Peptides against a protein of PDB entry 2V3S. Designs and how they scored, part 98

Target 1, 95 residues: chain A of PDB entry 2V3S
Amino acid sequence: PISLVLRLRNSKKELNDIRFEFTPGRDTAEGVSQELISAGLVDGRDLVIVAANLQKIVEEPQSNRSVTFKLASGVEGSDIPDDGKLIGFAQLSIS

## One batch from the design tools (peptide; made by RFdiffusion4, then SolubleMPNN)

Design b2_p27_4_s4 (from b2_p27_4, 9 letters changed)
Fold by OpenDDE base, seed 4:
Structure b2_p27_4_s4 (fold): chain B 95 residues (1-95), chain A 27 residues (1-27)
Amino acid sequence: as target 1 above (95 residues)
Amino acid sequence: APPAQGPATTSAEGEARLAAVRAARAA
């Protein structure tokens, strides 16, 4: 399986890492993204972007070691999105 | 150059919740 880390800020704006495995052929980007939402780790509005980037990283994990993407849930937030600080952004990386 | 990302901590709680969700779905 592919060992991944989802880095994103929680409701307290604290930066957290969530480690999980992705098994090609068993898991799907859409499915795992839904699980992340069900676990309360990802906003439901971010399903599409998380799934897209998860798919990107798992299809070529050796080439795509890290992907940072803008969250739909962060666009209208009080804080200005910043990819460097992961404000309104999340990151998926191969651990 | 992008700014420093800052410290991050592993969320054991979050990982546990995810694991539970995944286990339930597989069942």
Scores: peptide ipSAE 0.672, ipTM 0.899, DockQ to the pose 0.222
Fold by OpenDDE base, seed 5:
Structure b2_p27_4_s4 (fold): chain B 95 residues (1-95), chain A 27 residues (1-27)
Amino acid sequence: as target 1 above (95 residues)
Amino acid sequence: APPAQGPATTSAEGEARLAAVRAARAA
């Protein structure tokens, strides 16, 4: 399996790392993204963007070591999105 | 060089919640 880390801010704006595995042929990007949402770790509005970037990293894990992407849920928040601070952004990386 | 994101903490609780969801789906 592929060992991954999801880095993103929680509801208290604290930066957290969530480690999980992805098994090609068994797991799907959309399925795991739905699990992240069900676990309360990702906003439901971010299903599409998380699934797209998860798919990108797992289809070429040796080439795509890290992906940072803008969250739909962060666009209309009070804080200005910032990829460097992961405000309104999340990051997936190979562990 | 990658931008500085500041310190991050491993969320044991978050990982546990995800594991529980995944286990329930696989059952």
Scores: peptide ipSAE 0.671, ipTM 0.898, DockQ to the pose 0.201
Fold by OpenDDE base, seed 3:
Structure b2_p27_4_s4 (fold): chain B 95 residues (1-95), chain A 27 residues (1-27)
Amino acid sequence: as target 1 above (95 residues)
Amino acid sequence: APPAQGPATTSAEGEARLAAVRAARAA
């Protein structure tokens, strides 16, 4: 399986790492993204962008060691999105 | 230069919730 880390800010704006595994052929990017939402770790509005980037990293894990992407949920927040600070952005990386 | 992200913490609670969701789906 592929060991991944989802780095994003929680409701308290604290930067958290969530470690999980992705098994090609068993897991799907869409399915795991839905699980992240069900666990309360990802906003439902971010299903599409999380799934797209999860798919990107798992299809070529040796080439895509890390992907940082803008969250749809972050656009309407009070804080200005910033990829360097992961404000309104999340990051997926290979562990 | 991009600003530093700051300290990151592994969320044991978050990982546990995810594991529970995944286990329930697999059952």
Scores: peptide ipSAE 0.671, ipTM 0.899, DockQ to the pose 0.203
Fold by OpenDDE base, seed 1:
Structure b2_p27_4_s4 (fold): chain B 95 residues (1-95), chain A 27 residues (1-27)
Amino acid sequence: as target 1 above (95 residues)
Amino acid sequence: APPAQGPATTSAEGEARLAAVRAARAA
């Protein structure tokens, strides 16, 4: 399995790491993304972007060690999106 | 260069919730 870390800010704007495994052939990017939403870790509006980037990193983990992407939920937030600070952005990386 | 993100904390609670969701789906 592929060991991954999802880094994103919680409702208190605290930067958290969520570790999880992805097993190719068993897991799907869409399915795991839905699980992240069900666990309350990802906003439902971010399903598409999370799934797309999760797919990207697991299809070529040797080449894609880290991916940072803009969250749809961050657009209407009070804070200005900033990829460097992961404000309105999340990051997936190989553990 | 973009500013530093600062330290990140591993969320044991978040990981546990995710694990529970995944386990329930696999059952």
Scores: peptide ipSAE 0.671, ipTM 0.899, DockQ to the pose 0.213

Design b2_p27_5_s1 (from b2_p27_5, 13 letters changed)
Fold by OpenDDE base, seed 1:
Structure b2_p27_5_s1 (fold): chain B 95 residues (1-95), chain A 27 residues (1-27)
Amino acid sequence: as target 1 above (95 residues)
Amino acid sequence: MINSFTKEEIEEGNKKVSRKFEVVKVK
């Protein structure tokens, strides 16, 4: 399996690493993203973008060691999006 | 702080999968 980390700020604006495994051929990017949402770890509005970037990293893990992407939920927040601080952005990386 | 979350979910194709998420506060 591929060991992944999703770095994301929670509702208290605290930066957290969410560690999980992805097994190609068994797991799907959309399925795992739905599980993240069901666990309350990802905003439901971010299903599409999380799934897309999860797919990107698992299909080419050697080339995509880390991907940073804008969250749909971040646009509606009070803070100005900032990829450097991961405000309104999230980061997926290979462990 | 480390917190673990487990969730059973149905993925594409109606397959039930149990997944563990380990949450680590880093900042």
Scores: peptide ipSAE 0.584, ipTM 0.881, DockQ to the pose 0.275
Fold by OpenDDE base, seed 3:
Structure b2_p27_5_s1 (fold): chain B 95 residues (1-95), chain A 27 residues (1-27)
Amino acid sequence: as target 1 above (95 residues)
Amino acid sequence: MINSFTKEEIEEGNKKVSRKFEVVKVK
């Protein structure tokens, strides 16, 4: 399996690493993304963008060691999005 | 701070999956 880390801020704006495994041929990017949402770790509005980037990284884990992407949930927030601080952004990386 | 979550989900294709997420606060 592929060991992944999703780094993003929780509801208290605290930065956290979410570690999980992805097994190609068994798991799907959309399915795992839905699990993240069901666990309360990802906002439901971010299903599409998380799934898309998860798919990207698991397809070529050797080439895509890290991907940073804008969250849909961050657009309507009060804070100005900032990819460097991961405000309104999240990061997926290979562990 | 380390927390873990286990969630059972039905993926696309009607496949049941149980997944563990380890949550670690970043310094």
Scores: peptide ipSAE 0.585, ipTM 0.881, DockQ to the pose 0.283
Fold by OpenDDE base, seed 2:
Structure b2_p27_5_s1 (fold): chain B 95 residues (1-95), chain A 27 residues (1-27)
Amino acid sequence: as target 1 above (95 residues)
Amino acid sequence: MINSFTKEEIEEGNKKVSRKFEVVKVK
C-alpha cells in the first residue's frame, strides 16, 4: 500500500497531518475521499478536489511526491487563502 | 505531539470497508 499524509487545518484552524494508506486496485481516490469526509476530517465540499489530487498522487507516486491544492471550502471562508500556510489549501504527500 | 486515531467502516458499493486515519497535530 501507499502511505499518504494529508495536511490540512481542522475546524479550529489547527494544522494536522492525517495519515492513511491507499491500496491500488482495492481503493479508489473518490472512495477514500468519501471516507475522509465521513470521518469528519475533510469538508464535504472538498470531495472533488481531494479525490482529484489523491488520484494524481497515487497514479504516479514516484513522480508526484507532493501536491498542494486549493480547497473549495476555503474559498468562501473568512480567512484569506494562503498556500504557504495551508489556509484554504491542503497538501497530500507520500510518506 | 498529540495523536488521535479514527476508524470508520464505510460502505462502498455493496461492501463495507474499514479505514483507519491517524491524526497528528503539527507543531
Scores: peptide ipSAE 0.578, ipTM 0.881, DockQ to the pose 0.291
Fold by OpenDDE base, seed 5:
Structure b2_p27_5_s1 (fold): chain B 95 residues (1-95), chain A 27 residues (1-27)
Amino acid sequence: as target 1 above (95 residues)
Amino acid sequence: MINSFTKEEIEEGNKKVSRKFEVVKVK
């Protein structure tokens, strides 16, 4: 399995690492993304963008060691999006 | 600080699947 880390801020704007495994052939990017949402770890509005980037990283984990992407949930936030501070952005990386 | 969450569900064919998420506060 592929060991992944999703780094993003929670509702209290605290930065957290979410560690999980992805098994190619058994798991799907959309399925795991839905599980993240069901667990309350990802905003439901971010299903598409999380799934897309999860798919990207698991397709070529050796080439895509880290991907940073803009969250849909962050666009309507009070803070200005900033990829460096992961405000309105999240980061997926290979553990 | 490490917190663990487990999502359990039943896939097609009634196969039970569990997924663990470890949440770690970043300093």
Scores: peptide ipSAE 0.584, ipTM 0.882, DockQ to the pose 0.281

Design b2_p27_5_s2 (from b2_p27_5, 10 letters changed)
Fold by OpenDDE base, seed 4:
Structure b2_p27_5_s2 (fold): chain B 95 residues (1-95), chain A 27 residues (1-27)
Amino acid sequence: as target 1 above (95 residues)
Amino acid sequence: MINSFTPEEIEEGNKKVSRTFTVVKVE
């Protein structure tokens, strides 16, 4: 399996690393993204973008060691998006 | 601080999957 970290700010704006495994051929990017949402770890509005980037990293984990992407949930938020601070952005990386 | 979350089993295709997410506070 691929060991992944999703670095993301929670509702308290605290930055957390969410560690999980992805097994190619058994897991799907959308399925795991739905699990993240079900666990309350990802906003439901971010299903598409998380799934897309999860797919990107798991299909070429040796080339895509880290991907940072804009969250849909952050676009209309009160805070100014900032990829460096991961405000309105999240980061997926290979452990 | 480390917190682990195991959501309810979710149907993926013809399989029910339970996944563990380990959450570590960074800042």
Scores: peptide ipSAE 0.600, ipTM 0.904, DockQ to the pose 0.282
Fold by OpenDDE base, seed 3:
Structure b2_p27_5_s2 (fold): chain B 95 residues (1-95), chain A 27 residues (1-27)
Amino acid sequence: as target 1 above (95 residues)
Amino acid sequence: MINSFTPEEIEEGNKKVSRTFTVVKVE
């Protein structure tokens, strides 16, 4: 399996690393993204963008060691999105 | 701070999948 880390700010704006595994051929990017949402770790509005980037990293884990992407949930927030601070952005990386 | 979350089993590709997410506070 592929060991992944999703770095993301929670509702308290605290930055957290979410560690999980992905098994190609068994798991799907959309399915795992739904699990993240069900666990309350990802906003439901971010299903599409998380799934897309999860797919990208797991299909070429050696080439895509880290991907940073803009969250749909971050657009409506009062804080200005910032990829460096991961405000309105999240990061997926290979552990 | 380390917390673990196991969501309700969901169907993924016609299979029920259970997964553990380990959460570690960074800042």
Scores: peptide ipSAE 0.601, ipTM 0.905, DockQ to the pose 0.290
Fold by OpenDDE base, seed 1:
Structure b2_p27_5_s2 (fold): chain B 95 residues (1-95), chain A 27 residues (1-27)
Amino acid sequence: as target 1 above (95 residues)
Amino acid sequence: MINSFTPEEIEEGNKKVSRTFTVVKVE
């Protein structure tokens, strides 16, 4: 399996690393993204963007060691999105 | 701080999947 880390700020604006495994051929990007949402770790509005970037990293893990992407949930927030601080952004990486 | 989350089984396609998420506070 592929060991992944989703770095994401929680509702308290604390930055956390969410570690999990992905098994190609068994898991799907959308399915794992739905599990993240069900666990309360990802906002439901971010299903599409998380799934898209999870797919990107697992299809070419040797080339895509890290991907940073804008969250839909961050657009309406009071804080200005900032990819450097991961405000309104999240990062997926190979562990 | 490290926390583990184990959601209920979720269907991915025609498969039921269980998974553990380990959360580590960075800042």
Scores: peptide ipSAE 0.601, ipTM 0.904, DockQ to the pose 0.296
Fold by OpenDDE base, seed 2:
Structure b2_p27_5_s2 (fold): chain B 95 residues (1-95), chain A 27 residues (1-27)
Amino acid sequence: as target 1 above (95 residues)
Amino acid sequence: MINSFTPEEIEEGNKKVSRTFTVVKVE
């Protein structure tokens, strides 16, 4: 399996690393993204963007060691998005 | 701080998936 880390801020604006495994052929990007949402770790509005970037990193983990992407949940917030601070952005990386 | 989350089994396709997420506070 592929060991992944999803780094993003929670509702209290605290930055967390979420560690999990992804098994190609068994898991799907959308399915794992739905699990993240069900666990309360990802906003439901971010299903599409998380799934898309999860798919990107797992399809070529040797080439895509890290991907940073804008969250849909952050675009309508009061804070100005900032990829360097991961405000309105999240990051997926190979552990 | 480390917290683990194991959501209820979710049916993905024709199989049930159970997954553990380990959460570590960074800042």
Scores: peptide ipSAE 0.601, ipTM 0.905, DockQ to the pose 0.281

Design b2_p27_5_s3 (from b2_p27_5, 14 letters changed)
Fold by OpenDDE base, seed 2:
Structure b2_p27_5_s3 (fold): chain B 95 residues (1-95), chain A 27 residues (1-27)
Amino acid sequence: as target 1 above (95 residues)
Amino acid sequence: GINAMTEEEVEAGNKKISRKFEVVKVK
């Protein structure tokens, strides 16, 4: 399995790492993304972008060690999006 | 802190999620 970390801010704006495994051929990017949403760890509005980037990293984990992407849920927030601070952005990486 | 969300802890309505997510606060 591929060991992954999803780094993003929670509802308290605290940065957290979410660690999980992805097994190619058994798991799907969309399925795991849906599980993240069901667990209350990812906003439902971010299904598409999380799934897309999860797919990107798991299809080439040796080359794509880290990907940072803009969240749909962060666009209309009061805070200005900032990829360096992961405000309105999230990061997936291989652990 | 570390909070592990197991199959028993991760639910959506009546659907039980088998995947484990380990949540770690970044310092």
Scores: peptide ipSAE 0.575, ipTM 0.877, DockQ to the pose 0.353
Fold by OpenDDE base, seed 1:
Structure b2_p27_5_s3 (fold): chain B 95 residues (1-95), chain A 27 residues (1-27)
Amino acid sequence: as target 1 above (95 residues)
Amino acid sequence: GINAMTEEEVEAGNKKISRKFEVVKVK
């Protein structure tokens, strides 16, 4: 299995690492993304973008050790998006 | 917004999860 970390700010704007495993051939990017949402760890509006980037990193983990992407949920927030601070952005990386 | 919670916190909130997620605060 692939050990992954989703770095994301919570509702209190605190940065957290969400660690989980992904097993190719058994898990799907969309399925795991849905589980993240169901667990209350990802905003439902971010299903598409999280799944897309999760797919990207798991299909080429050697080439994509880390990917940073804009969240749909961040656009409507009060804070200005900033990839450097991961405000309105999230990061997936290989553990 | 989203609420990043540990597996234990999610379970305590009577939510069912199908996968183990470990939440670690970044210092």
Scores: peptide ipSAE 0.566, ipTM 0.875, DockQ to the pose 0.634
Fold by OpenDDE base, seed 5:
Structure b2_p27_5_s3 (fold): chain B 95 residues (1-95), chain A 27 residues (1-27)
Amino acid sequence: as target 1 above (95 residues)
Amino acid sequence: GINAMTEEEVEAGNKKISRKFEVVKVK
């Protein structure tokens, strides 16, 4: 399996790493994204963008070691999006 | 926004999920 880390801020604006495994041929990007949402770790509004970027990293894990992407949930937030601070952004990486 | 589950809640299965997630504070 592929060992992944999703780095994003929680409701307290604290930066967390979420570690999980992805098994190609058994797991799907959308399915795992739905599980992240169900676990309360990802906002439901971010299903599409998380799934898209998860798919990107798992399809070429040897070359795509890290991807940073804008969250849909961050658009309506009071904080100004910033990819460097991961405000309104999240990051997926291979551990 | 939604509140993220704690690592303890995930580990203890306080909410039904089909996958193990480990949450670690970075800052």
Scores: peptide ipSAE 0.562, ipTM 0.875, DockQ to the pose 0.617
Fold by OpenDDE base, seed 3:
Structure b2_p27_5_s3 (fold): chain B 95 residues (1-95), chain A 27 residues (1-27)
Amino acid sequence: as target 1 above (95 residues)
Amino acid sequence: GINAMTEEEVEAGNKKISRKFEVVKVK
């Protein structure tokens, strides 16, 4: 399996790493993303963008070691998005 | 509008988790 880390801020604006495994051929990007949402770790509005980027990193893990992307939930927020500080952005990386 | 929950917090909230997610605060 592929060991992954999803780094993003919680509702208190605290940065956290969410570690999990992804098994190609058994897991799907959308399925795992739905589980993240069900666990209260990702905003439901971010299903599409998280799934898209999870798919990107797992399809070519040797080339895509890290991907940073804008969250839909971040656009709805009051804070100005900033990829450097991961405000309105999240990051997926190979552990 | 989402609160990050640990595995323990989700379990305490009477929710089922089909996958293990380890949440670690970044220092």
Scores: peptide ipSAE 0.576, ipTM 0.877, DockQ to the pose 0.600

Design b2_p27_5_s4 (from b2_p27_5, 12 letters changed)
Fold by OpenDDE base, seed 4:
Structure b2_p27_5_s4 (fold): chain B 95 residues (1-95), chain A 27 residues (1-27)
Amino acid sequence: as target 1 above (95 residues)
Amino acid sequence: SINSFTEEEIAEGNKKVSREFKVVKVK
């Protein structure tokens, strides 16, 4: 399995690393993204973007060691998006 | 701090999530 870390700010704006595994051939990017949402770890509005980037990193984990992406939930938020601070952004990486 | 979410910890009611998520606060 691929060991992944999703770095994301929670509802309290605290930065957290969410560690999980992805097994190619058994898991799907969308499925795991849905699980993240079901766990309350990802905003439902971010299903598409998380799934897209999860797919990107798991299809070529050797070349895509880290991906940072803008969250849909952050676009219309009150906070100014900032990829450096991961405000309105999240990061997936291979652990 | 570390919070591990197992199937039981994530589940509410009959809604179960099989995958484990380990949440670590970044200091």
Scores: peptide ipSAE 0.598, ipTM 0.893, DockQ to the pose 0.358
Fold by OpenDDE base, seed 3:
Structure b2_p27_5_s4 (fold): chain B 95 residues (1-95), chain A 27 residues (1-27)
Amino acid sequence: as target 1 above (95 residues)
Amino acid sequence: SINSFTEEEIAEGNKKVSREFKVVKVK
């Protein structure tokens, strides 16, 4: 399995690392993204963008060691998005 | 001090996810 880390801010704006595994051929990017949402770890509005970037990193983990992407949930917030501070952005990386 | 939580500790309500998610506070 592929060991992944999703780094993003929670509802209290605290930065957290979410560690989980992905098994190619058994898991799907959309399925795992739905599980993240069901666990209350990802906003439901971010299903599409998380799934797309999860798919990107797991299809070629040797080439895509880290991907940073803009969250849909961050656009509607009062805070200005910032990829360096992961405000309105999240990061997926290979552990 | 780094605090860690399992998916069961983070999840709200009565819903339980079968996949393990280990949550670790950064810094």
Scores: peptide ipSAE 0.592, ipTM 0.891, DockQ to the pose 0.358
Fold by OpenDDE base, seed 1:
Structure b2_p27_5_s4 (fold): chain B 95 residues (1-95), chain A 27 residues (1-27)
Amino acid sequence: as target 1 above (95 residues)
Amino acid sequence: SINSFTEEEIAEGNKKVSREFKVVKVK
């Protein structure tokens, strides 16, 4: 399996690493993204963008060691999105 | 702080998710 880390700020704006495994051929990007949402770790509005970037990293893990992407849930927030601080952004990386 | 969410804890309604997520606070 592929060991992944989703770095994301929680509702208290605290940065956390969410570690999980992905097994190609058994897991799907959308399925795992739905599990993240069900676990309360990802906002439901971010299903599409998380799934898209999870697919990107697992299809080419040797080339895509890390991907940073804008969250839909962060657009209407009070804080200005900032990829450097992961405000309104999240990061997926190979562990 | 470290929190682990297992298939016993990850649920939506009566739906259980068969996966573990380990949450680690980044300093």
Scores: peptide ipSAE 0.597, ipTM 0.892, DockQ to the pose 0.359
Fold by OpenDDE base, seed 5:
Structure b2_p27_5_s4 (fold): chain B 95 residues (1-95), chain A 27 residues (1-27)
Amino acid sequence: as target 1 above (95 residues)
Amino acid sequence: SINSFTEEEIAEGNKKVSREFKVVKVK
């Protein structure tokens, strides 16, 4: 399995690493993304963008070691999006 | 702080794929 880390700020704006595994051929990017949402770890509005980037990283995990992407949920927030601070952005990386 | 939970715990009996998420505060 591929060991992944999703770095994301929670509702308290605290930065957390969410560690999980992905098994190609058994898991799907959308399925795992839905599980993240069901766990309350990802906003439902971010399903598409998380799944897209998860797919990108798992298809070539050795080449795509890290991907940072803008969250749909962050656009409507009060804070100005900042990829460096992961405000309105999240990061997927290979553990 | 470190928290972990499984999809089984979240589903509370629903038959979903069991998956563990480990949450670690980094800042």
Scores: peptide ipSAE 0.594, ipTM 0.892, DockQ to the pose 0.339

Design b2_p27_6_s1 (from b2_p27_6, 13 letters changed)
Fold by OpenDDE base, seed 2:
Structure b2_p27_6_s1 (fold): chain B 95 residues (1-95), chain A 27 residues (1-27)
Amino acid sequence: as target 1 above (95 residues)
Amino acid sequence: MITFELPESGFLEVTVGGKTFTITKVK
């Protein structure tokens, strides 16, 4: 399986790492993204963008070691989005 | 907005649909 880390901020603006495994042929990017939402770890508005980037990284995990992307849920926040600080952004990476 | 909060232990484990997610605070 592929060991992944999803790094993003919670409501207290604290940065956290969410670690999980992805097994090609058994798991799907869409399915795992839905499970992240069901677990309360990802905002439902971010389903599409999380699934798209999860798919990208698992397609070529040796080439795509890290991907940073803008969250749909972050655009209405009071803080200005910043990919370097992961404000309004999340990051997927291979462990 | 995501409201998950870590306990004093510094980590949280959640299992959904057979998938396990482990959350830790970044130092």
Scores: peptide ipSAE 0.741, ipTM 0.928, DockQ to the pose 0.826
Fold by OpenDDE base, seed 5:
Formats: C-alpha cells, sequence, structure tokens
Structure b2_p27_6_s1 (fold): chain B 95 residues (1-95), chain A 27 residues (1-27)
C-alpha cells in the first residue's frame, strides 16, 4: 500500500498530519476522501479537491511526492490563503 | 477550518469503514 500524509490546519489553526494508507485496486480516491469527511478530518466542501489530488498522487506516487491544493472551506476563513503556510490550503505527500 | 481536537497525548486514531487515520500535531 501507499503511505500518505494529509497535512492541514484544524479550527485552532494548528497544523496536523493525518496518516493513512491507500491500496490501489481496493481503495478509490473518492471513497477515501469520503471516509476522511465522515471521520470529521476533512470539510465536506473539500470532497472534490481532496479526491482529485488524492487521485493524482496515487496514480504516480514516484513522481508526485507532494501536492498542495486550495481548500474550498478555506476561502471563507478569516485569514488570507497562503500555500506556503498552509492557510486555506492542504498538502498530500508520500510518507 | 476542520474541527477536530487532539488529546494531551497529541495522538488520535480514527477508523472509518475499515480505514484507519492517525492524527498527530506538527511541531
Amino acid sequence: as target 1 above (95 residues)
Amino acid sequence: MITFELPESGFLEVTVGGKTFTITKVK
């Protein structure tokens, strides 16, 4: 399986790493994204962008070691989005 | 922002649909 880390900030603006495995052929990007949402770890508004980037990284994990993407939920935040600080952004990477 | 809280240990494990997610605070 592919070991992944989803790095993003919680409601207290603290950065956290969410580690999980992805098994091609058994797991799907959308399915795992839905599980992240069901677990309360990802905002439901971010289903599309998380699934798209998860699919990207698991398709070619050797080439796509890290992907950073803008969260739909982050647009409504009080802070100005910043990909470098992961404000309004999340990052998926190979563990 | 996502609303989840970590215990004092700074470690949280959640299992949904057979998938396990481990959450840790980044230093």
Scores: peptide ipSAE 0.741, ipTM 0.929, DockQ to the pose 0.776
Fold by OpenDDE base, seed 1:
Structure b2_p27_6_s1 (fold): chain B 95 residues (1-95), chain A 27 residues (1-27)
Amino acid sequence: as target 1 above (95 residues)
Amino acid sequence: MITFELPESGFLEVTVGGKTFTITKVK
C-alpha cells in the first residue's frame, strides 16, 4: 500500500498531519476522500479537490511526492489563502 | 473549518469504513 500524509490546519489554525494508507485496486480516491469527510477530518466542500489530488498522487507516487492544493472551504474566511503557510491550502505527500 | 481536538498525547486514531486515519500535531 501507499503511505500518505494529508497536512492541513484546523479551525484553531493548528497544523496537523493525517496519516493513512491507500491500496490501489481496493481503494478509490473518491472513496477515501469520502471517508476523510465522514471521519470529520476534511470539510465536505473539499471532496472534489481532495479526491482529484489524491488520485494524482496515487497514480504516480514516485513522481508526485507532494501536491499542494487550494481548499474550497478556505475561500470563505477572512484569512488570505497562502500555499506556503497552508492557509486555505492542504498538502498531500508520500510518507 | 474542521476542528479535531487531539488528546494530551497529541495522537488520535479514527477508523471509518475500515480505513484508519492517524492524526498528529506538526511540531
Scores: peptide ipSAE 0.740, ipTM 0.928, DockQ to the pose 0.762
Fold by OpenDDE base, seed 3:
Structure b2_p27_6_s1 (fold): chain B 95 residues (1-95), chain A 27 residues (1-27)
Amino acid sequence: as target 1 above (95 residues)
Amino acid sequence: MITFELPESGFLEVTVGGKTFTITKVK
């Protein structure tokens, strides 16, 4: 399986790493993304963008070692989005 | 935004639908 890390901030603006495994052929990007939401770890508004980027990283894990993407849930936040600080952005990476 | 509170240990494990997620605070 592919060991992944989803790095993002919670509502307290604290940065966290969410580690999980992805097994190609068994798991799907959309399915795992839905489970992240069900677990209360990702905002439901971010289903599409998380699934798209999860698919991107797992289809070529040797080339796509890290992807950073803008969260739909971050747009309504009080802070100005910043990909460097992962404000309104999340990062998926291969551990 | 999503609120998941970690204990003081900074570690939390959640299993949903057979998938396990491990959450750690980045220092």
Scores: peptide ipSAE 0.740, ipTM 0.928, DockQ to the pose 0.798

